Peptides against a protein of PDB entry 9IZ0. Designs and how they scored, part 297

Target 1, 345 residues: chain A of PDB entry 9IZ0
Amino acid sequence: ITCLGSNGHTYKQLVKGGNDDLRQDAVMEQVFEQVNGFLRSYRKTSQRNLSMRTYKVIPLALKTGVIEWVQDTIPLGEYLDSAHKVYHPKEWSLSTCRKLIAEKQMEDLETRLKVYDLVCRHYRPVFRHFFLESYADPVQWFTTQTNYARSTAVASVLGHVLGLGDRHGQNILIDKTSGEVIHIDLGIAFEQGKKLPVPECVPFRLTRDVVDGMGITGVEGVFRRCMEFTLETLRREEDSLLSVLEVLRYDPLFSWLISPLRRMKKQKMQLENFNQPESGNITTDASRDPKIQRNNVSGESEAERAILKVRQKLSSTLSVEASVGELIRIAQDPSYLALMFCGWS

## One batch from the design tools (peptide; made by RFdiffusion4, then SolubleMPNN)

Design b2_p27_5_s2 (from b2_p27_5, 22 letters changed)
Fold by OpenDDE base, seed 1:
Structure b2_p27_5_s2 (fold): chain B 345 residues (1-345), chain A 27 residues (1-27)
Amino acid sequence: as target 1 above (345 residues)
Amino acid sequence: SQKELEELLREEREKLEEEERKRLEEL
């Protein structure tokens, strides 16, 4: 739908319904706005205009609402699929790569690493071309690529700290005007991505194409420094951030756990993306998933565990530089990327 | 060539990053 704002501007609105828990998205966007307050208050982050890009979410019910559609954006995965066909027309298709990774999903790590390496050799990075194609002026090219590296750094730190999952290329938008990243579908948080059929093992998405978009310095320079300044800000504001999360502990509408329905929806989407014939005997014995009675007591214990994990991730036991260095290393480690649904791009 | 352009853009990026770093250190 298109709405007329009180300012006379027209806004495109997307009405989402069904199993999309827009309440989770709305709550996470509120957390990001608070974090953006911290980033604006700290010199090292404010001077660099560091922020998590947000969008307006208006939940109308638990599973329905209106989102503000971000104009002039493209999903990262849509760009990468199109660009890969242009720049590497002799390489493997995304569907071929997905199939080979899926066929080896139940194999040992050594076999999965060999398949991941093979896929990587036949599906090379292309995301640098986004900036080269879109910005012919060197200053605009530099500015937008810098904005990309900065926004990716903020999203990477915040995504790790909050345990954001499901960070695939369709849930990451690129703003074509600024080069900034916009994260959408925020309903997998607090490490619930580890409970997916393909467990998420990386702290954030730092695949070869995500790095290729940073240009020649890769993860070094702007990205690393902006991760460090962001983590330094979040450590400084730990008590403020934890206080924001404690408000969510008492929100009866917030879910600290991935819903069985959302898990099943993601499982189905993964199977559909693999073109595996439905082995028709997935007896949805939906009968004996114990009705996790949302006993309020179980929700409080999950919230407490989630908040404790956030506190642990903000620990000053390691320096900011050491912590960021470890996060970058883990996020790029082939032993983790080979285990992911799409770790090669 | 595209490679020469990427190399020129590299050198210009390194200069602009260094200039921006200096400006941000002076603030």
Scores: peptide ipSAE 0.024, ipTM 0.635, DockQ to the pose 0.011
Fold by OpenDDE base, seed 3:
Order: sequence, then structure tokens, then C-alpha cells
Structure b2_p27_5_s2 (fold): chain B 345 residues (1-345), chain A 27 residues (1-27)
Amino acid sequence: as target 1 above (345 residues)
Amino acid sequence: SQKELEELLREEREKLEEEERKRLEEL
């Protein structure tokens, strides 16, 4: 639908109905708006215009809402698949890479690392070409690549701190006008992604293509410094951030537990992505029934554990620089990336 | 060449980053 805003601008909106609970997405966007308030309050972050790019989500019912249509965007994974075919037409297809990783999913780490390295040699990074082909003016190229590195840094810190899961190439949009990243489908937060059959092992997405988009400096310079300034701001505002999350603890509409339907959808998506035949016994081992997990784990105890983990991630035990350095190391570690569905791009 | 363009863009980037850094330090 197209709506006229009170400001006289027309906005495209997506009315979403069906099985997706938009309340979780709407709550995470509200948390990002509060965090953006903190980022505007500190000189080091405000001078760099550091923000988590948000989109409007209005939940109308349990499974129905209105989502802002983010114009002039492309999914990162869609761009990378297209660009890889153009710039590396002699390399392996994305389907070939996925198949090889999936065929070795049950093998030991050493075998999985060898297959990951083999895939990486036959599927090279291309994301730098997004900026080179989209922006002919050097100042626009520089500005958009800088905005990409800045927005990726903010999203990476928030992704780690809030435990945002399912950050695959289809859940990350690139704004073609600004170069900023936009994270969508926020239905897995507070490390709930670690409870999936294929657990998320990295704190945020920092694959070879995500790094290639940062240009010649990679993670060094703008990205690292912006992560440091973002984490410094979040540590200063720890009590304010925790107070925002405590309000959500008592929100009867917020689910601290992954919904059975969302879990099944993500499990199905993982199986389809790994080319596993649907006929495999998804023995819904009744012991793994999310209903039984709901009976044994109160939503309140999961909320308390989630807030405690956020506090632990904001701990000043390590310097900001040491904490960011370790996060960047873990996010790029082949031992974690080789375990992912698509850790090579 | 594509490589010379990438190098020129790198040098111009490093210069613009340093100019922006100086402006941000002066504020």
C-alpha cells in the first residue's frame, strides 16, 4: 500500500499477514531508536553520525502488521550472487559451494575447514564492486563506503550485545543511496539463534564479502574505530539500556522464547539451504517440542538470563579496544565460519 | 588501469579520512 504521511511525503508500506509475529521486530526497532538516542548524546558517535538504521514496524495483531518498505535497497546476498557471476564467471556457483559445505556438515572440524578453504578459493569476494560500480564520483564512492563501514560497525556491536541472530545475506539490506546496512527480520534476539539446530557461532556477520565492502583497509580504520566508539557509548549507557530491556521483561506481548512456528520455519529454512531432503526424520522428538521447553523454562527466567548476558557483554573487564579486537577476531575465525551455512561470503 | 584507479581512490580516501578526522578533532 502507499500512504501519505503527515509530512506530505508518500511512503510504500507492506501489510504483512500470516505466521510471523511482528511484535518482536517492532520491539527491537524501539530498542534501536533508544540506542540511537545514546549514540546522538556522545561527541565521538554523534560527530560520525553513528546509528543503527531502523525501519518502521507497526504490529496490528499477533501475526499481522505494517512494515515500512525500505526503498532503494538490495539484499546483500542477492547482490553478491549476481556480482559473483559477473566478476568471477569461471568460479563455482553458490549452489555448488552450498552443496559441498552441506555434504560435509557432519564431518570433523578439520575436514570442514578444508572444505571451507576449498570453497573460499573457488568463490572470491566481490562486494567492493558494489561501491565501484554504483558511485562514479570519488567523493560519493568514499562517502558511501564510509557509511557502509560505520553502519556495519554499529550493527555489529548491537548484534553482539543484543544477541541478534540469523544475520544471513537475505536479512541484511544495502541502501543504494547511502551505502548503509539495514538489518531486517529481527525475530531472533538475545542469543535465541544458539538454540537452532545449526547454532550461530559468530557474534555478527563479518565474512570475506562484508570485509571486502570496507575497501582496502578492511576491518582496520573506520570499521574498528566505529565499533570502539559504539561499544564505549553502550558501556556508558549500560543502566539506561538495561532499564529499556527491563521494561520488555514485563511486556506480556514480548516473547523471550522463540515461537514454535518461527523455530519450525527457521529449521525448515536451514534444511532447505543445506539441501537436506525434507523426508529426513524431523523426529520432532517430543522431548524437543518447544511446548515442553516452554513448560520447563519460564519466559521470565529467559528474560532475566538475557538481560544478565547483555550486562556481561557490556562489562568493562576488558578495554573497549581489547573487546572489539576479540569480537573482530572471533567473527573472522575460520573455525566458526566453516560451521556456518554461508560463512565464505 | 583498474588497479591504478583503485590505488588513486585509496589515496583520495586516506586523504579524505584524514581531513574528516582533523575536522572532527577541531569540533
Scores: peptide ipSAE 0.045, ipTM 0.709, DockQ to the pose 0.010; fails the geometry check
Fold by OpenDDE base, seed 2:
Structure b2_p27_5_s2 (fold): chain B 345 residues (1-345), chain A 27 residues (1-27)
Amino acid sequence: as target 1 above (345 residues)
Amino acid sequence: SQKELEELLREEREKLEEEERKRLEEL
């Protein structure tokens, strides 16, 4: 939809309907705005303009709303598929890689690692080309690549702490003007990604293409340092962050659990993405919500468990450097990435 | 200086583009 703003400008709006719980997105965006307050207040993060990119979500109903369409963006997965065809035309297609990983999904870890390694050798990273193609000016190139590494670092720490799931290439937008990442579809949080048909085993998305976009230094440059500063800020503001999450504990409309319908939708999308590459708008008009009586007692116990996990992730038992080092290691570990739906790019 | 940084970034960009061009020619 195109809306006329009060300023006389026209804005494209994304209307999501059906099974997308935009209320979860709106609540998570409010949490990100509070975290952005903490990042602006702390010297080490404010000097680097560290922030989680946010977007406006207007929930109109339980499953319908308007998202402010982020102008000048592209989904990471859309760019990577197009760029891989240009730069590596003799390598395997994304569909071939997906098929090989799927065919071995029920096999042992050793077999899955061998297939993952094989796929990685036949599907090379290309995300560095986004910056090389988009910016003729070297200063603009370096600035946008730096903004990408910074925004990815913030999103990685915050995504780990809040247990954000479903971080596939279509749920990560790249801003073509700033190089910043924008995370969308936030309705899988507090480690509910572990309950997906393909369990999420990594703390955040740090695949080979995500690293390739960071430039020559990869994870050892701006990214690692910005993760450290972000985690240091979140540890400092632990009580403030937990207080924001406690407000959500008492929101009767916030869902601490993945809905069975969302789980089924993700299962179907995972199965369909194996069989047809074509961009069919699957408008599954499954309008009949069975009234799942939310036992309030079960929701409070899940909220408490989620808040306890956030506190555990903010623990100062390890240094910031050691904690970030371990997160980066786990996020890049082939033993986890080989188990993922798309861990190779 | 800002100019020296722009030159250094240009050289690194040109190097990365040349390394990728070579990889494309080897495929």
Scores: peptide ipSAE 0.018, ipTM 0.442, DockQ to the pose 0.010
Fold by OpenDDE base, seed 4:
Structure b2_p27_5_s2 (fold): chain B 345 residues (1-345), chain A 27 residues (1-27)
Amino acid sequence: as target 1 above (345 residues)
Amino acid sequence: SQKELEELLREEREKLEEEERKRLEEL
């Protein structure tokens, strides 16, 4: 829809309805705005203009709302699929890669690593071309690539700390003007991604294409340093961040757990993305899984556990450099990426 | 060549990174 603002400007708005928990998105965007406050207050992060890109979410009801359409954006996955066809027309299609990974989903790690390596050899990174194509001026190219690395670093630290899930290429937008990343569909947080049919096992998305966009220095340049400064800021502001999350403990509209319906929706989308035929026995018997009944743990106890995990991730037991180094290592580890839905791109 | 372009882009990036580093140290 196009909305006319009280200022006479027209704004494009995306109306989302149905099963999308826009309240989760709105709450997470509020957390990001508070974190952006911390990043602006600390010299090392403010000098670099480090921020999580936010978007306006107006929840109209529990499952419906208006999202501000982020202009001049493209989904990372859409760009990568298009660019891969242009730069590597003789390599495998994304559908072929998905099929091979899906066919081996139930196999051992060794078999999954062999298939992941095979897919990686037949689907090479292309995301560096986004910056080369979009910016003819070297200063603009450098600035936008730097903005990409900075925004990806902030999003990676926040994604880890808050346990953001479902970070696939359609849920990460690239701003074509700034080069910054914009994370959308924030309704899987606090490590609930580990409860997906394909469990998330990386702290954030740092696939080969995500790294390729950082240019020649890869993770060892602007990205690593900006992760370090972001984590240093969040450790300094631990009590402030935990206080923000404690307010969410009392929000009756915030779900600390993935809903069975959302889990089923994501399961269906994963199966569709694998081109697996609907095994027609989606028995609506979601009532009988006795493991769902054992989570009579009050929503309060789940919030407490989530906040405790955030505190643990902000622990100063390891240096900032050591903590960031381990996160980068895990996020790039083939033993984890081979287990993911799309770990190769 | 593509390799010469990658080398030129490397040199220009290293230069711009060093200029940005200096600007950030002066702040």
Scores: peptide ipSAE 0.032, ipTM 0.684, DockQ to the pose 0.010

Design b2_p27_5_s3 (from b2_p27_5, 21 letters changed)
Fold by OpenDDE base, seed 1:
Structure b2_p27_5_s3 (fold): chain B 345 residues (1-345), chain A 27 residues (1-27)
Amino acid sequence: as target 1 above (345 residues)
Amino acid sequence: SLEELKKLLEEKKKKEEEELEKLLKEL
């Protein structure tokens, strides 16, 4: 829908109906705005305009609401699929790569690593072309690539600390104007991605294409340094961040656990996306939401465990540089990426 | 024509499935 704002500007809005947990998204966006406050207050992050790119989520009812449509964006996965067909028309299709990874999903790690390597050889990175195609001016190209690396660094640290899951290429938008990443569908947080049928093994998405978008320096340039400054800021503001999360502990509408329905929906989408690339709104008319009496006692214990994990991830036991170095290593490790649903791009 | 492009895409998809089935037997 298109709405006229009180300021006379016209805004496009997406009305989401159905089982999409827009309340989780709205809460996570509020956490990101608080973190953006910390990033603005700290010199090292402020001087680089480091922020998590946010969008407005207005929950209207349980699992319904209006999302601000981010104009001039493209899903990372949509760009990569299109660009790969253009730049590598003799390589394997995304569907072939997915099918091969799925068919060997129950095999040992050694076999899965061989399959992952094979897929990687037949599906090469292309994301650098986004910046080269979109910006004819070298200054604009460099600026947007820098903004991409910066925003990806912030999102990577926050994604790790908050345990954001389901970071597939359709849940990461690229702003065509700024080059910034916009993370959407935030309802898998606090390491609940590890409870998916294909468990998430990486702290954040740092696939070959995500790195290719950073240009020739890859992770060793702007990205690493901006991760370090972001983590340094979050460690400094640990108590402030934990206090924000403690407020969420008392939100009866916030879910610290992935719902069985959402887990099943993601499982079906993982299985069906092998056969059709359509982001079809499978309205699974699972109108029988069993009244899972959220035993409040279980929710509080899960919130406490989540907060403890956030505190542990902010621990100063390792230097910022060592911590970031290890996160980057793990996020790029083939032994983890080979276990992912789509770890090759 | 749009039909020739569809046919070419289906033939490519079929070849890619045949190569994948071959690879899956060799792995």
Scores: peptide ipSAE 0.029, ipTM 0.355, DockQ to the pose 0.018
Fold by OpenDDE base, seed 2:
Structure b2_p27_5_s3 (fold): chain B 345 residues (1-345), chain A 27 residues (1-27)
Amino acid sequence: as target 1 above (345 residues)
Amino acid sequence: SLEELKKLLEEKKKKEEEELEKLLKEL
């Protein structure tokens, strides 16, 4: 839809309907705006304009809402698939890589590591080309690559602390003007990604292509330093952040658990990415919900566990540098990435 | 031509499927 603003400007709006609960996204965007307030208050983060890029979400009902149109963006996964075909036309297709990882998903860690290594050798990183081809001016190139590394660092710390899941390449947008990342579809939070059919084992997405976009310094440049400054700010504002999350504990519209419907949708999307469109009417009768024992863990007990886990992630037991170093190590570890649905790109 | 490009893409796809089937038997 197109809306006329009170300022006389015309805005494009996307009306989403269907099975996506925009209330979860709207709540997480409110948390990000509070965190952006903290990042603006501290010299180390403010001097670098560190922020989580946000977008406006107006939920109208459980399954419908209006989102702000994020202009001049591309999904990371869309760019990477296109660029890989251009720069590495002799390497494997993304579909071949997905099929191979997927066929071996039930195998042991040793087999899955061999498959992951093989896929990595036949699907090389290309995301550096986004900056090289989009920005002819060297100052603009360097600035946008720096903005990418900064925004990715903020999103990585926040994604870890808040336990954001489902961070696949279609849920991460790149702003073509600034080079900044924009995270969308925020309804898997507080480590609920570990409850997906393929459990999420990494703290945030730091795949080879995510690193390739940081340029020659990779994670050891702007990215590491901006993660450190972001984590230092969040540790200082721990009580403020926890107070924001405690307000959500009492929001009856906020779900601390992944919905069974969203879990089933992600399971179907994982399975549909295996099936080429054979025209078979598989009416899979969705009626056999296995009685997952509803352990009557009150929603309050899940919220309390989530808040306690956020507090544990903000612990000052390790230095900021040691904590960031360990997060970067785990996020790049093949032993975790080989277990992911798409850990190679 | 567009037909030659389509043929090259189908030949690539077929080779990728044959390689994948081989790899799935060896792993």
Scores: peptide ipSAE 0.023, ipTM 0.441, DockQ to the pose 0.017
Fold by OpenDDE base, seed 5:
Structure b2_p27_5_s3 (fold): chain B 345 residues (1-345), chain A 27 residues (1-27)
Amino acid sequence: as target 1 above (345 residues)
Amino acid sequence: SLEELKKLLEEKKKKEEEELEKLLKEL
């Protein structure tokens, strides 16, 4: 929908209905705003304008709401598919890469690594071209690339700490004005991505294209340093962050678990993306609710486990540098990326 | 021409499908 604001500006808004629990998205955005407060309070993060880019979510009912449309954005996956066709017109299609990875999904790690390497050789990174094409001025180019690396670093630390899942290229927007990343569809948090049909094995998305967008320094420049400063800030504000999460423990409407319906929808989308080219009309007549047994895992016990995992991720047992180094290593490890739905891009 | 481009894309797609089927038999 398009709404006229009280300021006379026209805003596009996405109305989501059906099975999308926008309450979880709204809560995660509130957590991000609190974290943005912490990032503004510390000199090391404030001087770099480190923030998680947020968007406004207004839940209207249990399964419906309005999402603010982030103007001047593009989904990372949309850009990458388009750019790959332009820059590498002799390489494989995204559909071919997906098919090959899917057909070998049940094979051993050695076979999956061979398939992943093969896909990587036939689908090369292109995301550096976003910055080179979009910003003709060298200062704007450098500034936007820096903003991208900074925002990706913040999102990577927060994504790890909060256990954000479903971080595919359609759930990561690029702001065309600033180069910053905007994470959307936050309904998979607290490591519930490990419960997907294809389990998420990486702490955050740090694929070859995500790295290619950081330019010639890759992860060793602005990205690593901004991850370190972000993690240092979150460790200092551990009690404040945990207090925010404890408020959610007592929200009877907050789901610490992936909803069975959302899991089925993601499963169906994963399966359908293997069998059909992009015909964007998913009118799923969802008239057959299978009575999925509510395994009464007490929501309290899952909340407690989630908060404990957040505390463990904020542990000072390792230095900030060692912790960030290990996270970057794991996020780029082919042994994990080969297990992902789309680990090559 | 737009027709030559379509034909080239179809030939590319067919070749990619044939190469994929070959690779799937070799893996």
Scores: peptide ipSAE 0.019, ipTM 0.360, DockQ to the pose 0.017
Fold by OpenDDE base, seed 3:
Structure b2_p27_5_s3 (fold): chain B 345 residues (1-345), chain A 27 residues (1-27)
Amino acid sequence: as target 1 above (345 residues)
Amino acid sequence: SLEELKKLLEEKKKKEEEELEKLLKEL
């Protein structure tokens, strides 16, 4: 739909109907606006215009809402699939890579590492081409690549600290104007992504294509430094951030648990993307009486655990540089990437 | 043509399936 604002401007909006709970997305966008306030207030982050890109979410009912249509964007996964076919026409398809990873998913880590290496050799990074083909002016090219590295650094720190999960290539949009990343579908927060059938083992998405978009310096340039400044800001504002999360503990609209509907939707998407026949022996733990899960996991106990994990991730026990160094190492570790649904791109 | 492109994509898919079946026997 297109709405006319009281200011005389027209806004394109997406009306979502059906079974998607937009309340989680709306709450996470509010947390990002508070964090963007901290980033604007701190000299090291403000001088670099560091921010998490946000979008407007208005929940209208339990399963309906309006989302801002983010204009001039493309899903990262859509660009990468299209670009890979153009730049590497002799390499494997994304479907072939997915099938091979899926067929060996029950094997040991050594076998899964060999499969991951094989897929990586037959599916090379291409995301650098987004910047090269979209921006003919060298200054615009360098500026947009820098904006990408900066926005990815902010999103990576926030993704780790807030335990954002399910950050697949369709949940990451690229702004074609600025080069910035926009994270969508924020309904998996506070490490609830570790409870998916294919758990996220990395703190944030730092795959080979995510790194290829940073240019020649990769992670050691703008990205690392912007992660450090972002984490330094969040450590400084720890009490402010925890106070925002404590307000959410008492918000009846916020769920600290993944909704059964989102869990089922994500399970179906994981199974469909692997082309696995419904082997009737997937005991969908969805048949475990919701009463048994209620007795051991109060939403209050999960909120408390989530806030404690955020506090632990903001701990000053390690330097900012050491903490960021370890996060970058883990996010690029083949031993974790080989366990993911799509760790090669 | 669009038909030639479809045929090339089908031939590529078939080769990838044959290569994958070979690799799955070697691993």
Scores: peptide ipSAE 0.021, ipTM 0.440, DockQ to the pose 0.018

